# Peptides against a protein of PDB entry 5K2M: the designs that were tried, part 20

Target 1, 273 residues: chain A of PDB entry 5K2M
Amino acid sequence: MRIGITYTVLRREEMAIKERAGEFGEVVMLHEDDLLFPGNYDLDVVIIRNVSHFKALYTARLFESEGIPTVNSSRLIFEAGDKLFATLRLAGKVPVPEWKAALSEGGALRVPDSLGYPLVSKPVFGSWGRLLAKVNDRDSLEAVLEHRKWMKNPLYGIHYFQEFVEKPGRDIRSYVIGGEFVGAIYRYSNHWITNTARGGKAEPCSDPEVEELSVKAWEAFGEGALAIDIFESEKGLLVNEVNPNMEFKNAARVTGADMAGKLVEYAVEVAKT

## One batch from the design tools (peptide; aimed at target 1 Y7 R12 S127 M246)

Design b2_p13_7_s4 (made by RFdiffusion4, then SolubleMPNN; from b2_p13_7, 9 letters changed)
Fold by OpenDDE base, seed 2:
Structure b2_p13_7_s4 (fold): chain B 273 residues (1-273), chain A 13 residues (1-13)
Amino acid sequence: as target 1 above (273 residues)
Amino acid sequence: SSDIFGPEEFEPP
């Protein structure tokens, strides 16, 4: 077994994945600078850990074009890493925050007619709560739309909105790998963006409802390793988004779950199929 | 502990 691991930055996650992969075979660490295609890669599977969503997507697709399976697959990265495409998958299986998508400024200006205020404006791509805006009123909506108009990337012209979910000062991040629930954490923050990357604290989450919902959310995609962001709302649990390129250092530390081992085990299974 | 921020997906405008 030869296991590739692509990465941008050698984080605690990549170190743990590398260590656990060594138990199953030869490990080939592939920094982004090492990725040249087409290549003669002698690998049975590649674990994709590029930080950039797009770099991860293209890396996965490039290995797949050479007959090397990836964890995650380019399909999963594409569908799960886009907030709108992920919502489309999730909405068929699990409760999600109310959402609207508009393809024009004129369409976006009508979103409050359906969702009311406050809204959350999200880019369809990006991580760590980047370019999330709480839109409290019409003036704020117009400002967000005006700013988006001047952003050069056409993907910023895809106007994705959610209802603002009042959270109990936390959200949940769960982890499902190969359809198995691995663990979950609460992420605490005084800010409406509860992402631990912004200084949130993590605590273990042991809730059977979270476990069940997390597995159902994973089943909307049907493959790979996902981190699942869940909101505790007045309506119950809502699956906000998924991440096909999960950070898990805090979750692994807090829960004691072997997320790196589970990811490697799944990659080894994928290599054998 | 500060979580590691990833690089930007795109350069700012």
Scores: peptide ipSAE 0.020, ipTM 0.588, DockQ to the pose 0.055
OpenDDE base, seeds 1, 3, 4, 5: peptide ipSAE 0.018, 0.017, 0.014, 0.017; ipTM 0.574, 0.590, 0.548, 0.567; seed 5 fails the geometry check

Design b2_p13_8 (made by RFdiffusion4)
Pose (drawn by RFdiffusion4):
Structure b2_p13_8 (pose): chain A 273 residues (1-273), chain P 13 residues (1-13)
Amino acid sequence: as target 1 above (273 residues)
Amino acid sequence: DADMDQAFAEDES
């Protein structure tokens, strides 16, 4: 059993994964510099841990082209990692915040007629709560669209919006791996953006409703290891997003759950074809 | 996407 781990830097998550994988077989640490294709790699499975979402997608696709299964797969990395594609997959399967998508500035200006104010603008490929905007009126919408327009990345031209959900000073992050619920936390902040990467704080979450909803959200994709974001609202729990390159250091510490171990166990199972 | 400076600051190696 040879288990590959692709990484950018060795965060705590990558170190814990390396250790757990060592109990099952030879660990081959693959920095981005070690990635060259086409190439001969002798691996039964690769755990994708690249910090760049896009580098993780392409390395997963490249290893798949060498006949080497990846966790997570290139398909899941793409579908789950893009807010719009993921919302299309979650819709009708679990409750989600109301959302709209537009393809131009003009189309985006009509979004408030459907969603109302306040509304949330976010990039389709983003993480760590970056470039999220709470838009309270037309002037703010025009300001966000004007800035998006002048940004170089054509992906900023895909305009994705959600109604603003009044959360109770926190949100929920849960983890489902291979269909098994492995844990959840609350992420608190005095700011409406609660990511731990922006200073949000983890506490244990033992709400049985989140466990079931989290499995249903995972089932919309039917594979892999997903970190799932959930909002509490006046209309019950809403699934906001799913994440295919999960961070969990604060979550594992707070809940005591072995998220790195469960990811590895799942990877060994996929390594057996 | 992630803040690469912040991600590199979390290197535990």

Design b2_p13_8_s1 (made by RFdiffusion4, then SolubleMPNN; from b2_p13_8, 5 letters changed)
Fold by OpenDDE base, seed 2:
Structure b2_p13_8_s1 (fold): chain B 273 residues (1-273), chain A 13 residues (1-13)
Amino acid sequence: as target 1 above (273 residues)
Amino acid sequence: GADMEKAAAEDLS
């Protein structure tokens, strides 16, 4: 078996994936600079570890065009990596924060009529809480919308809003790979954005409700490896988002779960189907 | 670090 691993930056995750993949066959590390298509790659499966959502999406689709399956698939990356598309999948299966999408400023200005204040404005793409805005009032909403008009990427014109969820100074990140729950962590932050990339403490989360909800959230997509962000709210557990570009260094460290191994095992299974 | 931020910034450009 020949396992490709595409990457932008050789992180601890990519090193772990490489190491575990080596137990199953030949490993071909493919930096973004190495990727040319069509390339007639001799690979049985490719693990997609590109940092950019779009690069990951296109890389996956390009390998698929050569008959090489990817983990994650371009379909999953597309649907899970867009917050709005992910919400559309999730909302039919699991509890999610109340949300609205608007396609114009005029539409966006009516969002508070449904969700009230405070709101969270999110770009449909991006990671680490970037360009998230807590919108407390009309003035703040107008400011966010005004700024979005001047942003070059047309996707900023897709206005995605959630209710502001009061959280207990933490959120949950769980991991589901091939439908199997692998582990979960609490991510602590004094800021309303709880992302560990900003220096938050991580602790193991051992909650059967989290496990069940995480699997159900994964089933909304039905394939691949997902990190799932869950809020603890007064309304119970809410699935906020999913991430097809799993960062798991902290989770693996804290839980002791073999995320890299599980990812490779799943990729090997995908290669055989 | 900086490389990750740069790579991630591509999506937000």
Scores: peptide ipSAE 0.375, ipTM 0.917, DockQ to the pose 0.096
OpenDDE base, seeds 1, 3, 4, 5: peptide ipSAE 0.369, 0.359, 0.371, 0.359; ipTM 0.916, 0.913, 0.916, 0.912

Design b2_p13_8_s2 (made by RFdiffusion4, then SolubleMPNN; from b2_p13_8, 5 letters changed)
Fold by OpenDDE base, seed 4:
Structure b2_p13_8_s2 (fold): chain B 273 residues (1-273), chain A 13 residues (1-13)
Amino acid sequence: as target 1 above (273 residues)
Amino acid sequence: GADMEEAEALDES
C-alpha cells in the first residue's frame, strides 16, 4: 500500500494522518510544490489535505484522471465544499436552515420577502466563516450586494442566503468518515459565528440525535470524510454546512477520537475498491 | 498562515 498525502501546510492533522498512514504502508508526502500533472505517481490512494478548496478539488481530479482514487474524491469536494450544492444535497435528507439562492441583485433583494431579517449572506465557497454577513436590514443587504458586484470572482455573483439561526452560544461540529460517526464537539463562542479557529472553546458532544443526524447528513453525499456543522435551534437540530477538508485537531484532542486513523482506514478501504 | 493562503487561492481562482 502506497498512500499519498497532499498538503499545503504540515498541520497537526497532516502529521497525525502521516503517522497513522505509516501503519498501513509507505507514505508519500506531497507538498503542493511537488504536484505536477500529468505525472507518474505510484500510489494506491491519495489523501487530499490541500488548504484551498479549489486546489484540493483540482488535485483530487488530477489524481483521479491517472486512475488513483482520492479521499476525498473530487466529486465530494465539489459538492460538499460549495455551500449551495451542499445545501441541495442536505435538504433532501436532513433539516437545514431555511435558504434562498439568487442569481442577480434583483433576485437577492427579494430574498427578505421570504426569509425575513436578520438573514445570513454566505459566499458559496470559502472556509472559516469568511465573508459571512449577518444582514439585519435592507441597507446592509444593499451594501453586501454592492460589494459582491466589485468582487472579481464570478462565484460571488451567486447569492446564497440562510435564515439567521439563534444559537445557544455554541454550535456542533461532528465528524463522519466512511459513513461511521467518529465524534462531535460543541464549539463555544460569544459571537454568532462559532468557530474554534477564532479562539472558541471546544467540548465533547455526546448526543445520539447528533450522531444520527450526522450520519444522515453524510448519506446525502454517500462517500468520504466530512465535518458536519449542526445548529441547535428552536426548530431542533439543523445541518448548516459540511466540510470535505476538515480540521480535526481540536475535536481529536477533546473527544479522544482517532480521526486521523479513521481517515487513513477509510483511504485504505477506498484503495481496495 | 493557512487562512491567508486559502484566501489568496480563492482570489486567484
Scores: peptide ipSAE 0.018, ipTM 0.638, DockQ to the pose 0.130
OpenDDE base, seeds 1, 2, 3, 5: peptide ipSAE 0.018, 0.018, 0.018, 0.018; ipTM 0.619, 0.626, 0.616, 0.626; seed 3 fails the geometry check

Design b2_p13_8_s3 (made by RFdiffusion4, then SolubleMPNN; from b2_p13_8, 4 letters changed)
Fold by OpenDDE base, seed 3:
Structure b2_p13_8_s3 (fold): chain B 273 residues (1-273), chain A 13 residues (1-13)
Amino acid sequence: as target 1 above (273 residues)
Amino acid sequence: GADMAAAAAEDES
């Protein structure tokens, strides 16, 4: 078996995936600079670890065009990596924060009539809480919408909003790979944006309700490896978003779960189908 | 560290 691993930066995750993949076959590390298509690659499966959502999406689709399966698939990256498309999948299967989408400024200005204030403005793409805004009033909404008009990417004209969820100073990140729950962590932050990449504490989460909800959230997509972000709200557990390009170094360290091994095992299964 | 380098690479794409 020949296992490709595409990457932008050799992180702790990519090092762990490489090490575990070496137990199953020959490992071919492919930096973004090595990727030319059509390339006639001799690979049984490719693990996609490109940092950029769009680089990951196009890389996956290019390998699939040569008949090489990918983990994750281009379909999963497309649907899970867009916050609005992910919400459309999740909303039919699991509890999600209340949301609205608008395709114009005039539509966006009516969102508070349904969601009230405060609300959260999100871009449909991007990581680490970039361009997330807590919108407390009409003046703040108008300012966010005005700034969006000057953004060059047309996707900033897709207006996605959620209710503001009051959280207990933390959120949950769980991991589901091939339909198996692998583990979960609490991410602590004093800011309304919880992110461990910004220096938040992580602790193990051992909650059967989180495990059940995480599997149901994965079943909304039905394939691949997903990190799942869950809120502890006054309404109970809410699935906020999913990530098809999971970071897991903190979760693996805190839980002791073999997330890299589980990802490789799943990629080997995909290569055999 | 590596997370910030990854974040920068995502912003440049």
Scores: peptide ipSAE 0.017, ipTM 0.579, DockQ to the pose 0.166
OpenDDE base, seeds 1, 2, 4, 5: peptide ipSAE 0.014, 0.016, 0.016, 0.016; ipTM 0.582, 0.578, 0.575, 0.581; seed 5 fails the geometry check

Design b2_p13_8_s4 (made by RFdiffusion4, then SolubleMPNN; from b2_p13_8, 4 letters changed)
Fold by OpenDDE base, seed 4:
Structure b2_p13_8_s4 (fold): chain B 273 residues (1-273), chain A 13 residues (1-13)
Amino acid sequence: as target 1 above (273 residues)
Amino acid sequence: GADMERARAEDES
């Protein structure tokens, strides 16, 4: 078996994936600079680890066009990596924060009529809490909308909002790979944006409700490897978002779960189907 | 630092 691994930056995750993939076959590391299409890639499967959502999406689709399956698939990356499209999948299967989408400024200005304040404004794409705004009032909403008009990417004109969920100084990140729950962590932060990339501490989360909800959230997509962000709210557990390009260094360290191995095992299964 | 550079790479992509 020949396993490709595409990457932008060789992180601890990519090193771990490479190491584990070597136990199953020949490993071909493919930096973004190595990727030219159409190409004659002799690979049975490609693990997509590009940092950019769009680069990951297009890389996956390009390999698929050559008959090489990817983990994650371009379909999953597309649907899970867009916060609005992910919400559309999740909302029918699991509890999610209340949300609204608007396609114009005039529509967006009416969102508080349904969700109230405070709101969370999210771009439909992007990671690490980038361009998340807590919108406490009308003036803040107008400012966010004004700034969106001047953003070059037209996707910033897709207005996605959630209710602001009061969290107990933490959130949950779980990992589901191939439908199997692999592990979960609490991410602690004094900021309303809980992200370990922003200096949050991680602790193991062992909660059967989290496990069940995480699997159900994965089933909304039905394939691949997902990190799942879950909020603890007064309404119970809410699935906030999913990530088809998961970082797991902190989670693997804290839980001891072999996330890299599970990802490789799943990729090997995908290669055999 | 590195996370911000990665975030920038996502926006520039």
Scores: peptide ipSAE 0.022, ipTM 0.680, DockQ to the pose 0.152
OpenDDE base, seeds 1, 2, 3, 5: peptide ipSAE 0.021, 0.022, 0.022, 0.022; ipTM 0.675, 0.675, 0.687, 0.671; seeds 1, 3, 5 fail the geometry check

## One batch from the design tools (peptide; aimed at target 1 T8 K18 V51)

Design b2_p14_1 (made by RFdiffusion4)
Pose (drawn by RFdiffusion4):
Structure b2_p14_1 (pose): chain A 273 residues (1-273), chain P 14 residues (1-14)
Amino acid sequence: as target 1 above (273 residues)
Amino acid sequence: REEADREAVEEYFA
């Protein structure tokens, strides 16, 4: 059993994964510099841990082209990692915040007629709460659209919006791996953006409703290891997003759950074809 | 390399 781990830097998550994988077989640490294709790699499975979402997608696709299964797969990395594609997959399967998508500035200006104010603008490929905007009126919408327009990345032209959900000073992050619920936390902040990457704080979450909803959200994709974001609202729990390159150091510390071990156990199972 | 990669975490996310 040879288990590959692709990484950019060795965060706590990557170190814990390396250690757990060592109990099952030979660990082959693959920095981005070690990645060259086409190439001969002798691996039964690769755990994708690249920090760049896009580099993780392409390395997963490249290893798949060498006949080497990846966790997570290139398909899941793309579908779950893109807010719009992921919302299309979650819709009708679990409750989600109301949302709209537009393809131009003019189309985006009509979004408030459907969603109302306040509304949330976010990039389709983003993480760590970056470039999220709470838009309270037309002037703010025009400001966000004007800035998005001048940004180089054509992906900023896909305009994705959600109604603003009044959360109770926190949100929920849960983890489902291979269909098994493995844990959840609250992420608190005095700011409406609660990511731990922006200073949000982790506490244990033992709400049984989140466990069931988290499995249903995972079932919309039917594979892999997903970190799932959930909002509490006046209309019950809403699934906001899913994440295919999960961070969990604060979550594992707070809940005591072995998220790195469960990811590895799942990877060994996929390694057996 | 692994030690250097480990130490580069703070630099990388700075």

Design b2_p14_1_s1 (made by RFdiffusion4, then SolubleMPNN; from b2_p14_1, 7 letters changed)
Fold by OpenDDE base, seed 5:
Structure b2_p14_1_s1 (fold): chain B 273 residues (1-273), chain A 14 residues (1-14)
Amino acid sequence: as target 1 above (273 residues)
Amino acid sequence: KEEEAEASVEEFFA
């Protein structure tokens, strides 16, 4: 068994994955600078740990083009890493926050007619709660839309909105790998954006409803390793988003779950299929 | 390349 690991930065997660992968076979660390295609790679599977969503997506697809399976697959990275595409998968299987998508400013200006105020503006791609806006009124909506026109990436012209969900000063991050629930944490914050990467406190979450919902959310995609963001709302649990490029150092530390081991075990299973 | 580091937000959007 030869296990590739692609990476941009050697994070705590990549160190843990490397260590655990060494127990299952030969490990080949592949920094982004080492990736040239076609490359004639002699690998049974590649664990994709590129930081960039797009670099991860293209790296996965390039290995797949050489007949090498990846964890996650390019399909999963594409569908789960886009908030709108992820919502399209999730909405048919699990409760999600009310959402609207618009493809123009004129369409976006009508979103409050359905969602009301306050609403949340999100880019379709992104991490660490970046470029999220709580839009309280028309003036704020117009300002967000105006600023988006001056952003260089065309994807910022895809307008994705959710209802604003009142949260109990926390959200939930769960992890599902190969259809198995691995663990969950609460992320505490006094800000409406809860994220441990933004200074939030993490605590273990042991809730059977979270476990069941997390597995159902994973089943909407049907493969890979996902981090799942869940809101506690007045309407019950809502799946907000998923992440196919998951960070787990805080969750592993807090829960004691072997997330790196579970990821490697799943990659080994994928290699044998 | 082999030293432990934190990922930046800039690297995610690269």
Scores: peptide ipSAE 0.299, ipTM 0.877, DockQ to the pose 0.343
OpenDDE base, seeds 1, 2, 3, 4: peptide ipSAE 0.285, 0.284, 0.269, 0.285; ipTM 0.871, 0.871, 0.865, 0.874

Design b2_p14_1_s2 (made by RFdiffusion4, then SolubleMPNN; from b2_p14_1, 9 letters changed)
Fold by OpenDDE base, seed 4:
Structure b2_p14_1_s2 (fold): chain B 273 residues (1-273), chain A 14 residues (1-14)
Amino acid sequence: as target 1 above (273 residues)
Amino acid sequence: KEEEAAKSVEKFFS
């Protein structure tokens, strides 16, 4: 078994994946600078850990073009890593926050007619709550839309909005790998954007409803390793988003779950199929 | 530092 691991930065997650992968076979670390295609790689599977969503997506697709399976697959990265495409998958299977998509400024200005204020503006791509805006009024909406016009990436012209969900000072991040629930954490923050990467505390989450919902959310995609962001709302649990390029250092530390091991085990099974 | 670097790289390519 030859296991590739693509990466941008050797983080705690990549170190743990490397260490655990070494128990199953030969590990080939592939920094982004090492990747040239076509490359004629001799690998049974590649674990995709590129930081950039697009680099991860294209890296996965390039390996797949050489007949090498990836974890995650380019399909999963594409569908789960885009907030709108992820919502389209999730909305058919699990409760999600109310959402609207608009393809123009004129369309976006009508979103409050359905969602009201406050609402949340999201880019369809990006991590760590970048370019998330709580839009409290029309003036704020107009400002967000105006700024988006000057952004170079045309994907910023895709306007994705959610209802603003009042959270109990925390959200939930769960992890599902190969259809199995691995663990979950509460992420605490005094800010409406809850993210442990911004200095929030993490605590274990042991809730059967979270486990069930997390598995159902994963089943909307049907493959791979996903981190799932869940809100506790007055309407019950809502699946906010999923991440096909999960960070898990805090979750692994807090829960004691072998996230890296489970990811490698899944990659080994993918290599055998 | 690693997390800041990762965020910086993603900001550059996103």
Scores: peptide ipSAE 0.019, ipTM 0.523, DockQ to the pose 0.169
OpenDDE base, seeds 1, 2, 3, 5: peptide ipSAE 0.013, 0.010, 0.008, 0.014; ipTM 0.526, 0.486, 0.504, 0.522

Design b2_p14_1_s3 (made by RFdiffusion4, then SolubleMPNN; from b2_p14_1, 8 letters changed)
Fold by OpenDDE base, seed 3:
Structure b2_p14_1_s3 (fold): chain B 273 residues (1-273), chain A 14 residues (1-14)
Amino acid sequence: as target 1 above (273 residues)
Amino acid sequence: KEEELEASVEEFFS
């Protein structure tokens, strides 16, 4: 078994994945600078750990074009890594926050007629709560839309909105790999954007409802390794988003779950299919 | 850690 691992930065996650992969076979670390296509890669599977969503997507597709399966697949990265595309999958299977998408400023200005205020403006791509805006009124909406016009990437012209969900000072991040629930954590924050990357505390989450919902959310995609962000709302649990390029160092530390091992085991299974 | 995160964040969009 020859296992490739693509990466941008060698983080704790990539180190743990490398270590576990070494128990199953030969490990080939592939920095982004090492990747040229078409290439002669002798690999049974590639674990995709590129930081960039787009680099991860294209890397996966390029390996697949050479007959090498990837974890995650380019299909999963494409569908799960875009907030709108992920919502389209999730909304048919699990409770999600109310949402609207608009393809123009004129359309976006009508979103409050359906969602009301406050609402949240999100880019369809991005991580760590970047460019999230809580929009409380018409003036704020107009300001957000004006700023979007001057952003260079045309994807910022895809206007994705959610209802504002009041959270109990925390959210939940769960992990499902190959359809198996691996673990979950609470992420605490004093800000409406809960993210452990911004100095939030993490605690173990042991809730059967979270486990069931997390598996159902994974089943909306039906493959791969996903981190799942869940809100505790007055309406119950809501699946906010999924991440096909998960960080898990905090979750592994807090829960004691061998997330790296589970990811490698799944990659080995994919290689054998 | 913050530099790694910032570099990671910049690279997410690059």
Scores: peptide ipSAE 0.029, ipTM 0.630, DockQ to the pose 0.106
OpenDDE base, seeds 1, 2, 4, 5: peptide ipSAE 0.029, 0.017, 0.023, 0.022; ipTM 0.605, 0.581, 0.581, 0.614

Design b2_p14_1_s4 (made by RFdiffusion4, then SolubleMPNN; from b2_p14_1, 8 letters changed)
Fold by OpenDDE base, seed 5:
Structure b2_p14_1_s4 (fold): chain B 273 residues (1-273), chain A 14 residues (1-14)
Amino acid sequence: as target 1 above (273 residues)
Amino acid sequence: KEEEAERSVEEFFK
């Protein structure tokens, strides 16, 4: 078994994946600078750990073009890494925050007619809560839309909105790999954006409802390794988003779950199919 | 940990 690991930065996650992968076979670390295509890669599977969503997507697709399966697949990265596409998968399987999508400023200005205020403006791509805006009124909505016009990436012209969900000072991050629930954490923050990358405390989450919901959310995609963001709302648990390029160092530390091992085990299974 | 997070954010936009 030869396991590739693509990466941008050798983080704690990549080190853990490398270590665990070494128990199953030969490990080939592939920095982004090492990747040229087409290539003659002698690999049974590649674990995709590129930091950039787009670099991860293209890297996965390029290996797949060489007949080498990837974890995650380019399909999963594409669908799960886009908030709108992920919502389309999730909405048919699990409770999600109320959402609207608009393809123009004129459409976006009508979103409050359905969602009301406050609402949350999100880019369809991105991580760590970047470019999330709590929109409290019409003036704020107009400002967000105006700023989007001056952004270079055309994807910023895709307007995705959610209802604002009041959370109990925390959210839930769960992990499902190959359909198996691996673990979950609470992420605490005094800010409405509860991402641990912004200094939030993490604690173990042991809730059977979270486990069940997380598995169902994963089943909406049907493959791969996903981190799942869940909100505790007045309406119950809501699946906010998923991440096909998960960070898990804090969750692994807090829960004691072998997330790196589970990811490698799944990659080995993928290699054998 | 903060340095790793910052590097990850920077590399996301490269």
Scores: peptide ipSAE 0.080, ipTM 0.768, DockQ to the pose 0.116
OpenDDE base, seeds 1, 2, 3, 4: peptide ipSAE 0.022, 0.032, 0.015, 0.041; ipTM 0.614, 0.708, 0.517, 0.727

Design b2_p14_2 (made by RFdiffusion4)
Pose (drawn by RFdiffusion4):
Structure b2_p14_2 (pose): chain A 273 residues (1-273), chain P 14 residues (1-14)
Amino acid sequence: as target 1 above (273 residues)
Amino acid sequence: MEFTEKHPESYHVH
């Protein structure tokens, strides 16, 4: 059993994964500098841990082209990692915040007629709560759209919006691996953006409703290891997003759950074809 | 082929 781990830097998550994988077989640490294709890699499975979402997608696709299964797969990395593609997959399967998508500035200006104010603008490929915007009126919408327009990345031209959900000073992050619920936390903040990467704080979450909803959200994709974001609202729990390159150091510490171990166990199972 | 583990201390965020 040779287990590959692709990484950019060795965060706590990557170190814990390396350790757990060592109990099952030879660990081959693959920094981005070690990635060259086409190439001969002798691996039964690769755990994708690249920090760049896009580098993780392409390395997963490249290893798949060498006949080497990846966790997560290139398909899941793409579908789950893109807010719009993921919302299309979650829709009708679990409750989600109301959302709209537009392909131009003019189309985006009509979004408030459907969603109302306040509304949330976010990039389709983003993480860590970056470039999220709470838009309370037309002037703010025009400001966000004008800035998006001048940004180089054509992906900023895909305009994705959600109604603003009044959360109770926190949101929920849960983890489902291979269909098994492995834990959840609350992420508190005095700001409506609650990511731990922006200073949000983790506390244990033992709400049985989140466990079931989290499995249903995972079932919309039917594979892999997903970190799932959930909002509490006046209309019950809403699934906001799913994440295919999960960070869990605060979550594992707070809940005591072995998220790195469970990811590895799942990877060994996929390594057996 | 053999691989030597690397330990970069940082990376760039764009």

